# Ledger of designs, part 65: peptides against a protein of PDB entry 2AZE

Target 1, 148 residues: chain A of PDB entry 2AZE
Amino acid sequence: AQECQNLEVERQRRLERIKQKQSQLQELILQQIAFKNLVQRNRHAEQQASRPPPPNSVIHLPFIIVNTSKKTVIDCSISNDKFEYLFNFDNTFEIHDDIEVLKRMGMACGLESGSCSAEDLKMARSLVPKALEPYVTEMAQGTVGGVF
Target 2, 101 residues: chain B of PDB entry 2AZE
Amino acid sequence: GRLEGLTQDLRQLQESEQQLDHLMNICTTQLRLLSEDTDSQRLAYVTCQDLRSIADPAEQMVMVIKAPPETQLQAVDSSENFQISLKSKQGPIDVFLCPEE

## One batch from the design tools (peptide; made by RFdiffusion4, then SolubleMPNN)

Design b1_p14_2_s1 (from b1_p14_2, 7 letters changed)
Fold by OpenDDE base, seed 1:
Structure b1_p14_2_s1 (fold): chain B 148 residues (1-148), chain C 101 residues (1-101), chain A 14 residues (1-14)
Amino acid sequence: as target 1 above (148 residues)
Amino acid sequence: as target 2 above (101 residues)
Amino acid sequence: KEFELSGLKVTYIS
C-alpha cells in the first residue's frame, strides 16, 4: 500500500508544520500582549503625571540590552560616524532583545511561562481580539495543541 | 478503510492549519496596526526603573543599544574571546547607560 | 533621571 504510506508521510509533515505554526502564533500573541500592555501602562502613567516623561529618560523600542558584571572591563571601539562598534569584554556577557525584556517586566502577564494569575489572565484576554481569547486561555492552561 | 481514514485525517489537519493561519493573520494585523499607530509607538518605551527590575544595577552593568534596521550583530562569548561587533548600514548606533543612583 | 551615553573607554576606529 504505497499510497497509504505516502499519505502517512504527508500526515507527519503537516503535523510538524502545524506544530511550528502553533509556536509562532504563541509568540505573536505574547508580543501583542506585551506591547499593548506596555503602551497601556505608560499611557496611564503619563495621565497620572499629566505630562510625558522627559525625552532622555526613556528608551523606545526597538532596542537590545547587554549586561555584564560591573567588574567586567569593557573596551569599546567606535567608528567616527558611529556606524561601527566593537566591544571587548574580559568576561562573559548577556544579550537580551526588547521582547525578552518586556516578558521579564511582566508585560506578557506571565503567560509565557504558565505563571498567569486569574488577574493576569483577565488582562491578557483584554489585550487581544476576541477571536484570540480562546487561544490565550489555552496557553495559560497549557492545553495548546492537545488535539494533535 | 485505512486509505479513507488517512484521507479524512489529512482533511482535518488542513482545516486545523487553516484556522491557525487565520489566527496568525489576526495577530500580524494587530502588530502591524500597533507599528503604524503613532501614539502607540510614542508610548512604547521602557524606563531605567524597568531595566533595574530585570537586572540588578548593583551587580550588573546594563547597556542599552539602539541600532538602525539591518544592523549586523556578531557576538562571541567563549573562554578566550568575549566580543560584540555592531555594523550599521543605515545610520549611527547609540549606546546608553542608566544613570547611577 | 536621564540615560547617558556609554561612559566606557572609547577607542575610535581609524
Scores: peptide ipSAE 0.035, ipTM 0.891, DockQ to the pose 0.035
Fold by OpenDDE base, seed 5:
Structure b1_p14_2_s1 (fold): chain B 148 residues (1-148), chain C 101 residues (1-101), chain A 14 residues (1-14)
Amino acid sequence: as target 1 above (148 residues)
Amino acid sequence: as target 2 above (101 residues)
Amino acid sequence: KEFELSGLKVTYIS
């Protein structure tokens, strides 16, 4: 009886660990798709334009975004060496990482929310190694974890 | 019996976890390849148009922060004060605004 | 247009 209880505890522990790894894997897949899709888009755009964009017209990853109302007053203090910044806002703001930005741009093909069109899913699959394609499909269908 | 059933379940879960580990290794490898590819990194950028697409440029101001690794970011968003503090250890921090149309 | 730090009140800390 006690042995069975111990195994049940272990079972639950493993289930939770697997769940965590699933979440991590999904995020890794989304990052891979988003990055590759972004690179692909920009490569194509530069080919069409026959030149890269001006250096100051783009922001390279990694970066962080801060957004707030245009009415928000921002006071910025900067050290001489630019090692230190202090921003004071008179109203609320939001912070987003570059991955979130890419997702909002659609670079993850809507896979992050399981809202992929057939074309989106096709794109997503094309941006991952073959071994990951089934998992991408599961993510799109919202059936990840069905093994348990 | 119950014991046999649980034992079998644990074996199945082990196999499932092994598969996950394998897939994760594939993913991390791909991400490393991307990070090490100079051309890919050159092409890993967003534009003002991209930033405008994620926030209404008529209503929102978008500020971009590029900071070296291990930069400390502290944010306070409360009724009393709204503040962001950045402190880098390795180099200068760059801050940009998306130009108005 | 180019990205730049403009439209903010900037104070440099000496």
Scores: peptide ipSAE 0.095, ipTM 0.897, DockQ to the pose 0.034
Fold by OpenDDE base, seed 4:
Structure b1_p14_2_s1 (fold): chain B 148 residues (1-148), chain C 101 residues (1-101), chain A 14 residues (1-14)
Amino acid sequence: as target 1 above (148 residues)
Amino acid sequence: as target 2 above (101 residues)
Amino acid sequence: KEFELSGLKVTYIS
């Protein structure tokens, strides 16, 4: 009886660990899709333009963004060597990493929000190794969560 | 019996986790390949148009921060204090805004 | 157009 109890505890521990790893994998997949899709888009755009964009017209990854109302007053203090920054706002702000930006740009094909069309799903599948395609499909269907 | 069932369940869970780990390794490898590819790095960028698409430029201001690895970021967002502090150890921090039309 | 730092009150600190 005690042995069974111990095994049940272990079972629950493993289930939780698997759940955590599933979440991590999903995020990694979204990152991969987003990055590859971004690179692909930009490559195509540069080919069509027959030139790269001007250096100061683009922001390379990695980065973060801070957004706030245009009415928000922002005071910025910067060290002479630019190693330190202090921003003071008079109202609320939001911080997002580059991955979140890519998701909002649609670079993850809507896979992150369950808004993945058939075309989006096709794109998503094409941007991952074959071994990950079934998992991408499950993500799109919302069927990820069980133990496989 | 119950013991046998639980033992079998644990074995199945172990196999499932191993499969999961394998998929994660594949994914991590792909990400590393992207990070190590010079051409991919060159093409991994966003534009002002991209940033405008994620936040209404008529209502929102979008500031971009590029900081070296291991830069410390502290943010306070409360009714009485709205602050972001950045401290870099490996180089200068760059801050950008999308230009107005 | 180019990215720029504008519309901010900037104070340089030691």
Scores: peptide ipSAE 0.034, ipTM 0.892, DockQ to the pose 0.035
Fold by OpenDDE base, seed 3:
Structure b1_p14_2_s1 (fold): chain B 148 residues (1-148), chain C 101 residues (1-101), chain A 14 residues (1-14)
Amino acid sequence: as target 1 above (148 residues)
Amino acid sequence: as target 2 above (101 residues)
Amino acid sequence: KEFELSGLKVTYIS
């Protein structure tokens, strides 16, 4: 019947929306873990050193990085007010945002790739509110994707 | 019948989505708290050593870009053109090079 | 050890 067909269409739309929200939630959880882990690491390091790092030795979030072969020639043009930059490369380059950098640093405890050790998972769980811990566990097990 | 089954499925999906929304709200709240905490923001940084662990400066040049919000980034990476364009309307853009040593 | 800021209108890197 037409009514059943309409409900099937609605069902499919809702399933797709849920799938998208699941992906968004996973990314948000990874960001939270990475940020908190980074802050915790740096706090401990500064306590051990009994001072903050020199101002020009660190880069605060947010940022992006561009990397290319050291053999790549880069021509950089900058406007007078530094509002505009133009980079011309003679070879390929890569762009990464700060979240990706933190993940590659291991700040997300390997949760992003499902490669968490028992200790990594313990750390990840400790960096999220209690309500999010079950979802972190599912991410580590690779069981995320179903409907609640 | 089929109609009753579909109706029940839609109700269950609605409940599932509400649960997801709740978890997302919790997560976004935590992120906002981090952004509002001055001490956390002071400690939210990476070092040259961190960047070297991602890309070895002996093989790769690493450039860091700090730009104001809503800065436009255009990148072209093709056999005929390799280009990055940045345009900010909210302030100056800073670019840093990661030392090899 | 320290990051270097690019400050020139035209800079050739690498």
Scores: peptide ipSAE 0.041, ipTM 0.892, DockQ to the pose 0.038

Design b1_p14_2_s2 (from b1_p14_2, 10 letters changed)
Fold by OpenDDE base, seed 3:
Structure b1_p14_2_s2 (fold): chain B 148 residues (1-148), chain C 101 residues (1-101), chain A 14 residues (1-14)
Amino acid sequence: as target 1 above (148 residues)
Amino acid sequence: as target 2 above (101 residues)
Amino acid sequence: KEFEISGLKFTYID
């Protein structure tokens, strides 16, 4: 009886750990797809233009985006060494990390929300190693929640 | 019996976790390779046009913050306080403004 | 190029 109880506890522990790892893997896959897709897009664009964009016209990863209404008043305090910033807004704001920006740009092919067309899925699969393709398919179908 | 069933379940879960670990290692390796590739990093950028698709500068003020690793970010967005605090330990923080047009 | 708006030093992106 005690042995069975111990194994049941261990079973639950492993199930929870697997669930956590599944979530982490999905995020890693989305990041990989988004990054590779972005690089591919920019490579193609630069080839067509026959030159890289001007240095001050692009924002390299990593970065954070903050946006608010243009009517929002912002007070900013900056330390002399620029190590510290304090922003005070008189209204609500939004913060987005670079991964979220890439997702909203469609760089993850809509895989993050399960809104993946046949063409999007094809692109997503092409941007991951062969071993990950089945998992990408499961993500698109919304069937990753199962234990495999 | 019950013990045998539980033992079998644990073995199956172990195999599943090992498969997950393998896939995660593949992903992590790919991401590391991207970070180590100079050309890929050179091409890892977005444009102001991209940002406009997320938040139109005609209606929204858009700031881009580039901070060193391990920078602390504290944000308060409530009816009483709207604040962002940044504290870097490894270098200066840069803030950029996306033009309206 | 750098400029200040509302007490904030910004680098303008072209």
Scores: peptide ipSAE 0.053, ipTM 0.887, DockQ to the pose 0.030
Fold by OpenDDE base, seed 1:
Structure b1_p14_2_s2 (fold): chain B 148 residues (1-148), chain C 101 residues (1-101), chain A 14 residues (1-14)
Amino acid sequence: as target 1 above (148 residues)
Amino acid sequence: as target 2 above (101 residues)
Amino acid sequence: KEFEISGLKFTYID
């Protein structure tokens, strides 16, 4: 009885660990798709324009964005060496990392929200190694984790 | 018996986890390759147009912050305080604004 | 181009 109880505890522990790893894997896949898709988009755009964009017209990863109402009053303190910034807002703000920005741009092909069209799914599959394609398909179907 | 069943379940879970680990290794390898590819990194950028699709500069102030690795970010967004603190240890922090249309 | 708001130096993305 005690031995079985111990094994059941271990079973639950492993299930939780697997669940966490599944979540991490899904995020990694989304990042990979988003990054590769972004690069592909920009490569094509530059080819069409026959030139790269002006250096100061683009923001390279990594970055974060902060947005707030234009009516928000911002008080900012900056150190002389620009090593330290302090922003004080009189109202709410939003912070988004670059990955979230890419997702909202559709760079993850809607896979993150289960909004993949057939074309989106095809694109997503094309941007991962073959070994990951089945998992991408499962993500699109929302069937990841069903085995456990 | 119950013991044998649980033992078998654990073995199956172990195999499943190993498969996940393998897939994760593939993913991390791909991401590393992207980070090491100079051309890919050169092309890993967004534009103001992209950012406008996320937050319209006509209605929102949109700041882009580029900070060196290991930069500390502290954000407070409550009724009492609305604050962002950035502290870099490896270099200056750059802040950019998307212009309005 | 750069400008200052509330003591913070900003750079526009052109």
Scores: peptide ipSAE 0.058, ipTM 0.885, DockQ to the pose 0.031
Fold by OpenDDE base, seed 2:
Structure b1_p14_2_s2 (fold): chain B 148 residues (1-148), chain C 101 residues (1-101), chain A 14 residues (1-14)
Amino acid sequence: as target 1 above (148 residues)
Amino acid sequence: as target 2 above (101 residues)
Amino acid sequence: KEFEISGLKFTYID
């Protein structure tokens, strides 16, 4: 019947929406873990050093990273007010946001790739509220999707 | 029948979505708390050493770009064009370079 | 244009 057909369409719509929300939630969890872990690391480091690092030796979030071969020729055009930048490269480059940098640093405990050791998983769980721990576990196991 | 089954499925999906929404709210709350904590923001930084671990400056040139919120970034990486365009609406953009070592 | 074309002007991270 037409009614059933309409409900099937709605079902598919909801399934897709849920899938999108799952991805968003996973990203939010990773961000939370990465940020908290970074802060924790730096706090400990500063305590051990008994002082904060020199201001010009650190980059505070947010930021982005651009990297390319040292052999790449780069031409940069900058507006007078520095509101606009134009970079022209003669070869390929990579762009990474700060979250990706944190992930590559291991701040997300390998959860982003499901490559968590027991210690990594323990750390990850410790950095999220209790309600999120089951989801973190599912992410680590690569079994996210049970909500369907 | 089919109708009853679909109706039940939709209810279950609704419950699942509500659970996700709840978890997302928890996450966003936690992130907000982090953003509101001055000490946490002070400690939210990476070092040059960290950046070297991402891209070896012996082989790669590493630039750090700090731009105001809502800055537009356009990137083209193709055989014909290799370009990055940044347009800020709220303030100047700063660019830093990590030394080799 | 509105751009001044010059070498890359960077602040080195120490």
Scores: peptide ipSAE 0.063, ipTM 0.885, DockQ to the pose 0.034
Fold by OpenDDE base, seed 5:
Structure b1_p14_2_s2 (fold): chain B 148 residues (1-148), chain C 101 residues (1-101), chain A 14 residues (1-14)
Amino acid sequence: as target 1 above (148 residues)
Amino acid sequence: as target 2 above (101 residues)
Amino acid sequence: KEFEISGLKFTYID
């Protein structure tokens, strides 16, 4: 019947929307874990050193990273007001945002790939509110995707 | 029947989406709290040592770009053209190099 | 250096 067909369409629409939100939530969780873990690491390190690092030795978020071979020739043009930059490379380059950098640093505890040790999972859980812990567990197990 | 089943499914999906929305709200709230905490922001940094774990400065040139919010980035990476364009509307862009240790 | 910069001074991070 037409009514059933309409409901099937709506069902599919909702399923797709839920899937998208699941992906968004996972990314948000990873960001939260990564940021909190970074802050915690640095706090501990500064306490152990009894001082903060030199100002010019650290890069505060946000930032992006561009890397290329040291053999790559780069021509850079900058506007007078430093509002515009143009980089021309003679070979390939890579761009990474700060979140990706944090993930590669292990700040997301390997949760981004679903490859968590017991200690990694413990850390990840400790960095989120209780309400998010079950979802973190599901992410670690690779079981996210069901309807709950 | 089929109609009853579909109706039930839609109700369940609605509840599931509401739960997701709730969890997302919790998560975004936590991120906001981090952004509002001065001490957390002070501690939200990486070092050159960290960056070396991402790209080895012995083989790679590592450039750090700090740009104001809403800065536009355009990148072309093809066999014929390798280019990055940055356009800021809110202030100057800063560029740093990570030296070899 | 393997790059040329027009109007920009890069700062090295310690």
Scores: peptide ipSAE 0.053, ipTM 0.885, DockQ to the pose 0.032; fails the geometry check

Design b1_p14_2_s3 (from b1_p14_2, 7 letters changed)
Fold by OpenDDE base, seed 5:
Structure b1_p14_2_s3 (fold): chain B 148 residues (1-148), chain C 101 residues (1-101), chain A 14 residues (1-14)
Amino acid sequence: as target 1 above (148 residues)
Amino acid sequence: as target 2 above (101 residues)
Amino acid sequence: EKFELSGLKVTVIK
């Protein structure tokens, strides 16, 4: 009957909403892991060096990167107050956010691709609260998607 | 019957979503704590070496953009136009170049 | 190594 049809529509709606939330949660977990891992790495590095890195040798989050061929000619126009920038390229470019950079650096332990070694998984688990560990495990196995 | 089955399914999905919401709350809380921790923010940085690891410095030029919140970024990447426009309302934008090794 | 800040109002980067 119509009532059953309405419930079926609602069921599908809820399934899609859950799927969206799963995706959001996974991204948040990856961000958390990547960030904590980065901080941990840098803390260790500074301890080994017995000092922080010199200024202008590091870029703090947040940031965006733009990369292009070294052969690309870039014309940059900057306002006096540096509130406005205009870049003109003679060829294609790429834009990446800091999270993507961290992922490419391996800060997310390969969890983003579901390709984790045992050590990677161990690290990933250690960087999240206990309640999130099972989800991290599922992400590593590529088995996220089930309704729980 | 069919109605009872669907009703039960919806209840189960509700429980599942509640669990997801709980996990998301935990995760969001953790991220907030990290963002509010001064020491963590001090250590949240990348180096030139890091950037070189993801883009070959022999072939790629890498620019880093640090902009205040709510900065508008417009990018056009087409055969006829390659452009990035930045407009901040809250403060200056900083652009850095990763030096060649 | 040091990052270089863009300081020129108009700059051509190659």
Scores: peptide ipSAE 0.035, ipTM 0.894, DockQ to the pose 0.037
Fold by OpenDDE base, seed 1:
Structure b1_p14_2_s3 (fold): chain B 148 residues (1-148), chain C 101 residues (1-101), chain A 14 residues (1-14)
Amino acid sequence: as target 1 above (148 residues)
Amino acid sequence: as target 2 above (101 residues)
Amino acid sequence: EKFELSGLKVTVIK
């Protein structure tokens, strides 16, 4: 029947929307964990050193990373007001955002790749509100979305 | 019947989505709180040591770009052209390298 | 350590 077919189309539409939202939520959780973990690490480090780092020794978020071989020749053109930059490379390069950098630093506790030890999972859970802890556990186990 | 079954499925999916939306709201709220907390923002930084840990400093040059919001980034990575273009509308762009050992 | 812009050929856009 046409009515049932319409509902089946709607069902599939909703399933896809839920899947997309699940992906978005997982990324948001990873960002939250990474940010809080970074802040916690730095707070502890500064307390141990009894001083903040020198101003020009750190890079605050947000930022972008570009890496290339040390052998790569880079020409950089900069406008007088520094509003415009043009980089020309003679070889390939990579671009990474700050979130990816934090993940590679382990700030997301390996949760992003399912490489989460018991200690990592404990840390991850401690960095999210109580309501999100079950979802973090599901992420670590790879069971998110298993209902669908 | 089939119609009733599908209707029930849709209601269940609606409930699932509502739960998901609730969790997302909690998460986005936490992120907003972090962005609004001056102390957290002060502590939201990486060091050269951090950057060296993710890219071998012996082989790779690591460049850090700090750009204002809404900065346009154009990147071309092909055999004929290797280029990054940055155009800011809201202020100067800063570029940094980790110091040599 | 101090972050700086170095090791690049810089040309000012005129």
Scores: peptide ipSAE 0.039, ipTM 0.894, DockQ to the pose 0.035
Fold by OpenDDE base, seed 3:
Structure b1_p14_2_s3 (fold): chain B 148 residues (1-148), chain C 101 residues (1-101), chain A 14 residues (1-14)
Amino acid sequence: as target 1 above (148 residues)
Amino acid sequence: as target 2 above (101 residues)
Amino acid sequence: EKFELSGLKVTVIK
C-alpha cells in the first residue's frame, strides 16, 4: 500500500512536469516558426527589390512596442546617457513584446490560436525540423498531450 | 494489480518526458543557431508597414523601444497614473516612433 | 520611411 502511494505521488509529479514542459515546448516552437518565417519573408522581399532596405527604415529584433491613442499626451524624460527613460501618459497604453508582434503579424501562421489553415499548417511544418512536424500537427489539431 | 498498473504508467510517462526533452533540445538548438547566424539576424526585422498592421498609426501612436538585456521596465497603468520607466545598466536605450505616413 | 523620435515632449535630465 505504501509503495503504491509513493508511486502515485511520483506519477502526479511527473504529470505536472510534463505539462509544464509541453507549454514551454509549444512556445519555443511558435518562436522558431515566427522567426524563421520573418527571416524568409524579408529575404524574399530583399531579393525582389534587389537590395536591402534603407538604413533606419526597419527595426531589428529584439524590441518592445508601446502603443496608445493618437490623442494621448506623452511626456518623455531622458537621461544624458540615454540609460534612463521616463514616459508619462495622460491615458492608458499597451505594451507588446516582439514575439507577440510577430504573432499578430501572422508569422506564427495562426498556430498560436489554433486558427491554422491547411496552407498555414504547411508553412509551419516547413519551418521546423522534421522531428517537430508531428508536434506542430498536434498543436494545430488541439491534441497535444492527448495521451495523458 | 494496482502496483503493476502504476509501474507501467510511470514507465510510459518517463518515455513521454524523454521525448519532450528531446524535442525541446531540438528547438533550443534551432533558436541558438538562428541567434548566431549573422544573415538571419540581419533579416530579423519589422517595417513600419508591419507595425501599422497591428496598430494603425492613424489611430494609435506606435513607439518602438530597443533596450539592452537586463533593462528594467516598470509600467503603471491605472486611473490615477499612466507611466513607463526604463533603466538600463548595460547601455543606452533607443526609442523610435513609427511615422503615420 | 524612417523611424525617428519625434512628436514627443522630450526633456533631457542633466
Scores: peptide ipSAE 0.034, ipTM 0.895, DockQ to the pose 0.034
Fold by OpenDDE base, seed 4:
Structure b1_p14_2_s3 (fold): chain B 148 residues (1-148), chain C 101 residues (1-101), chain A 14 residues (1-14)
Amino acid sequence: as target 1 above (148 residues)
Amino acid sequence: as target 2 above (101 residues)
Amino acid sequence: EKFELSGLKVTVIK
């Protein structure tokens, strides 16, 4: 029946939308975990050192990084007011945002790659509100994607 | 029948999406709280050591770009052109290199 | 350690 066909189309539409939101939520959770974990790490480090890090020894979020071979020649053009930059490379480069950097640092506890140890999972759970803990568990188990 | 089944499925999916939206709201709220907390922002930083851990400092150079919000970034990475363009309208852009030593 | 901008050819754009 035509009505059933219409509903089937709508069903598929909703499933796809849910899938997209699931992906977005997972990323948000990873960001939250990474940020809080970073803050905790640095707080502990400063407490142990009894001082903040020296000026210009740290980079505060947000930022992006560009990495390339050390052999790559980079030409940089900068406006006087530093509002405009132009970089020319003679070889390929990579760009990463701060979240990706934090993930590679392990700040997301390996949750992003399914490489969570029991300790990592414990840490991850401790860095999110209670309502998000079950979802973190599902992420670690790779079971996210089902209908709630 | 099939119609009733599909109708029920749609209702269930709606409930699922609402639950998902709720979780997303919780998450975004937490992120906002972090952004509004001065102490958290003060502690939200990485070091050269951190950056070296994600890229081999012997082989790779790492450049850090600090740009104001809404800064335009254009990147071209092709066989003939390798370029990054940055344009800010809200303030200066800062670029840093992680030293080798 | 200190972050620095070095090892780059810099041209100032007017």
Scores: peptide ipSAE 0.037, ipTM 0.895, DockQ to the pose 0.035

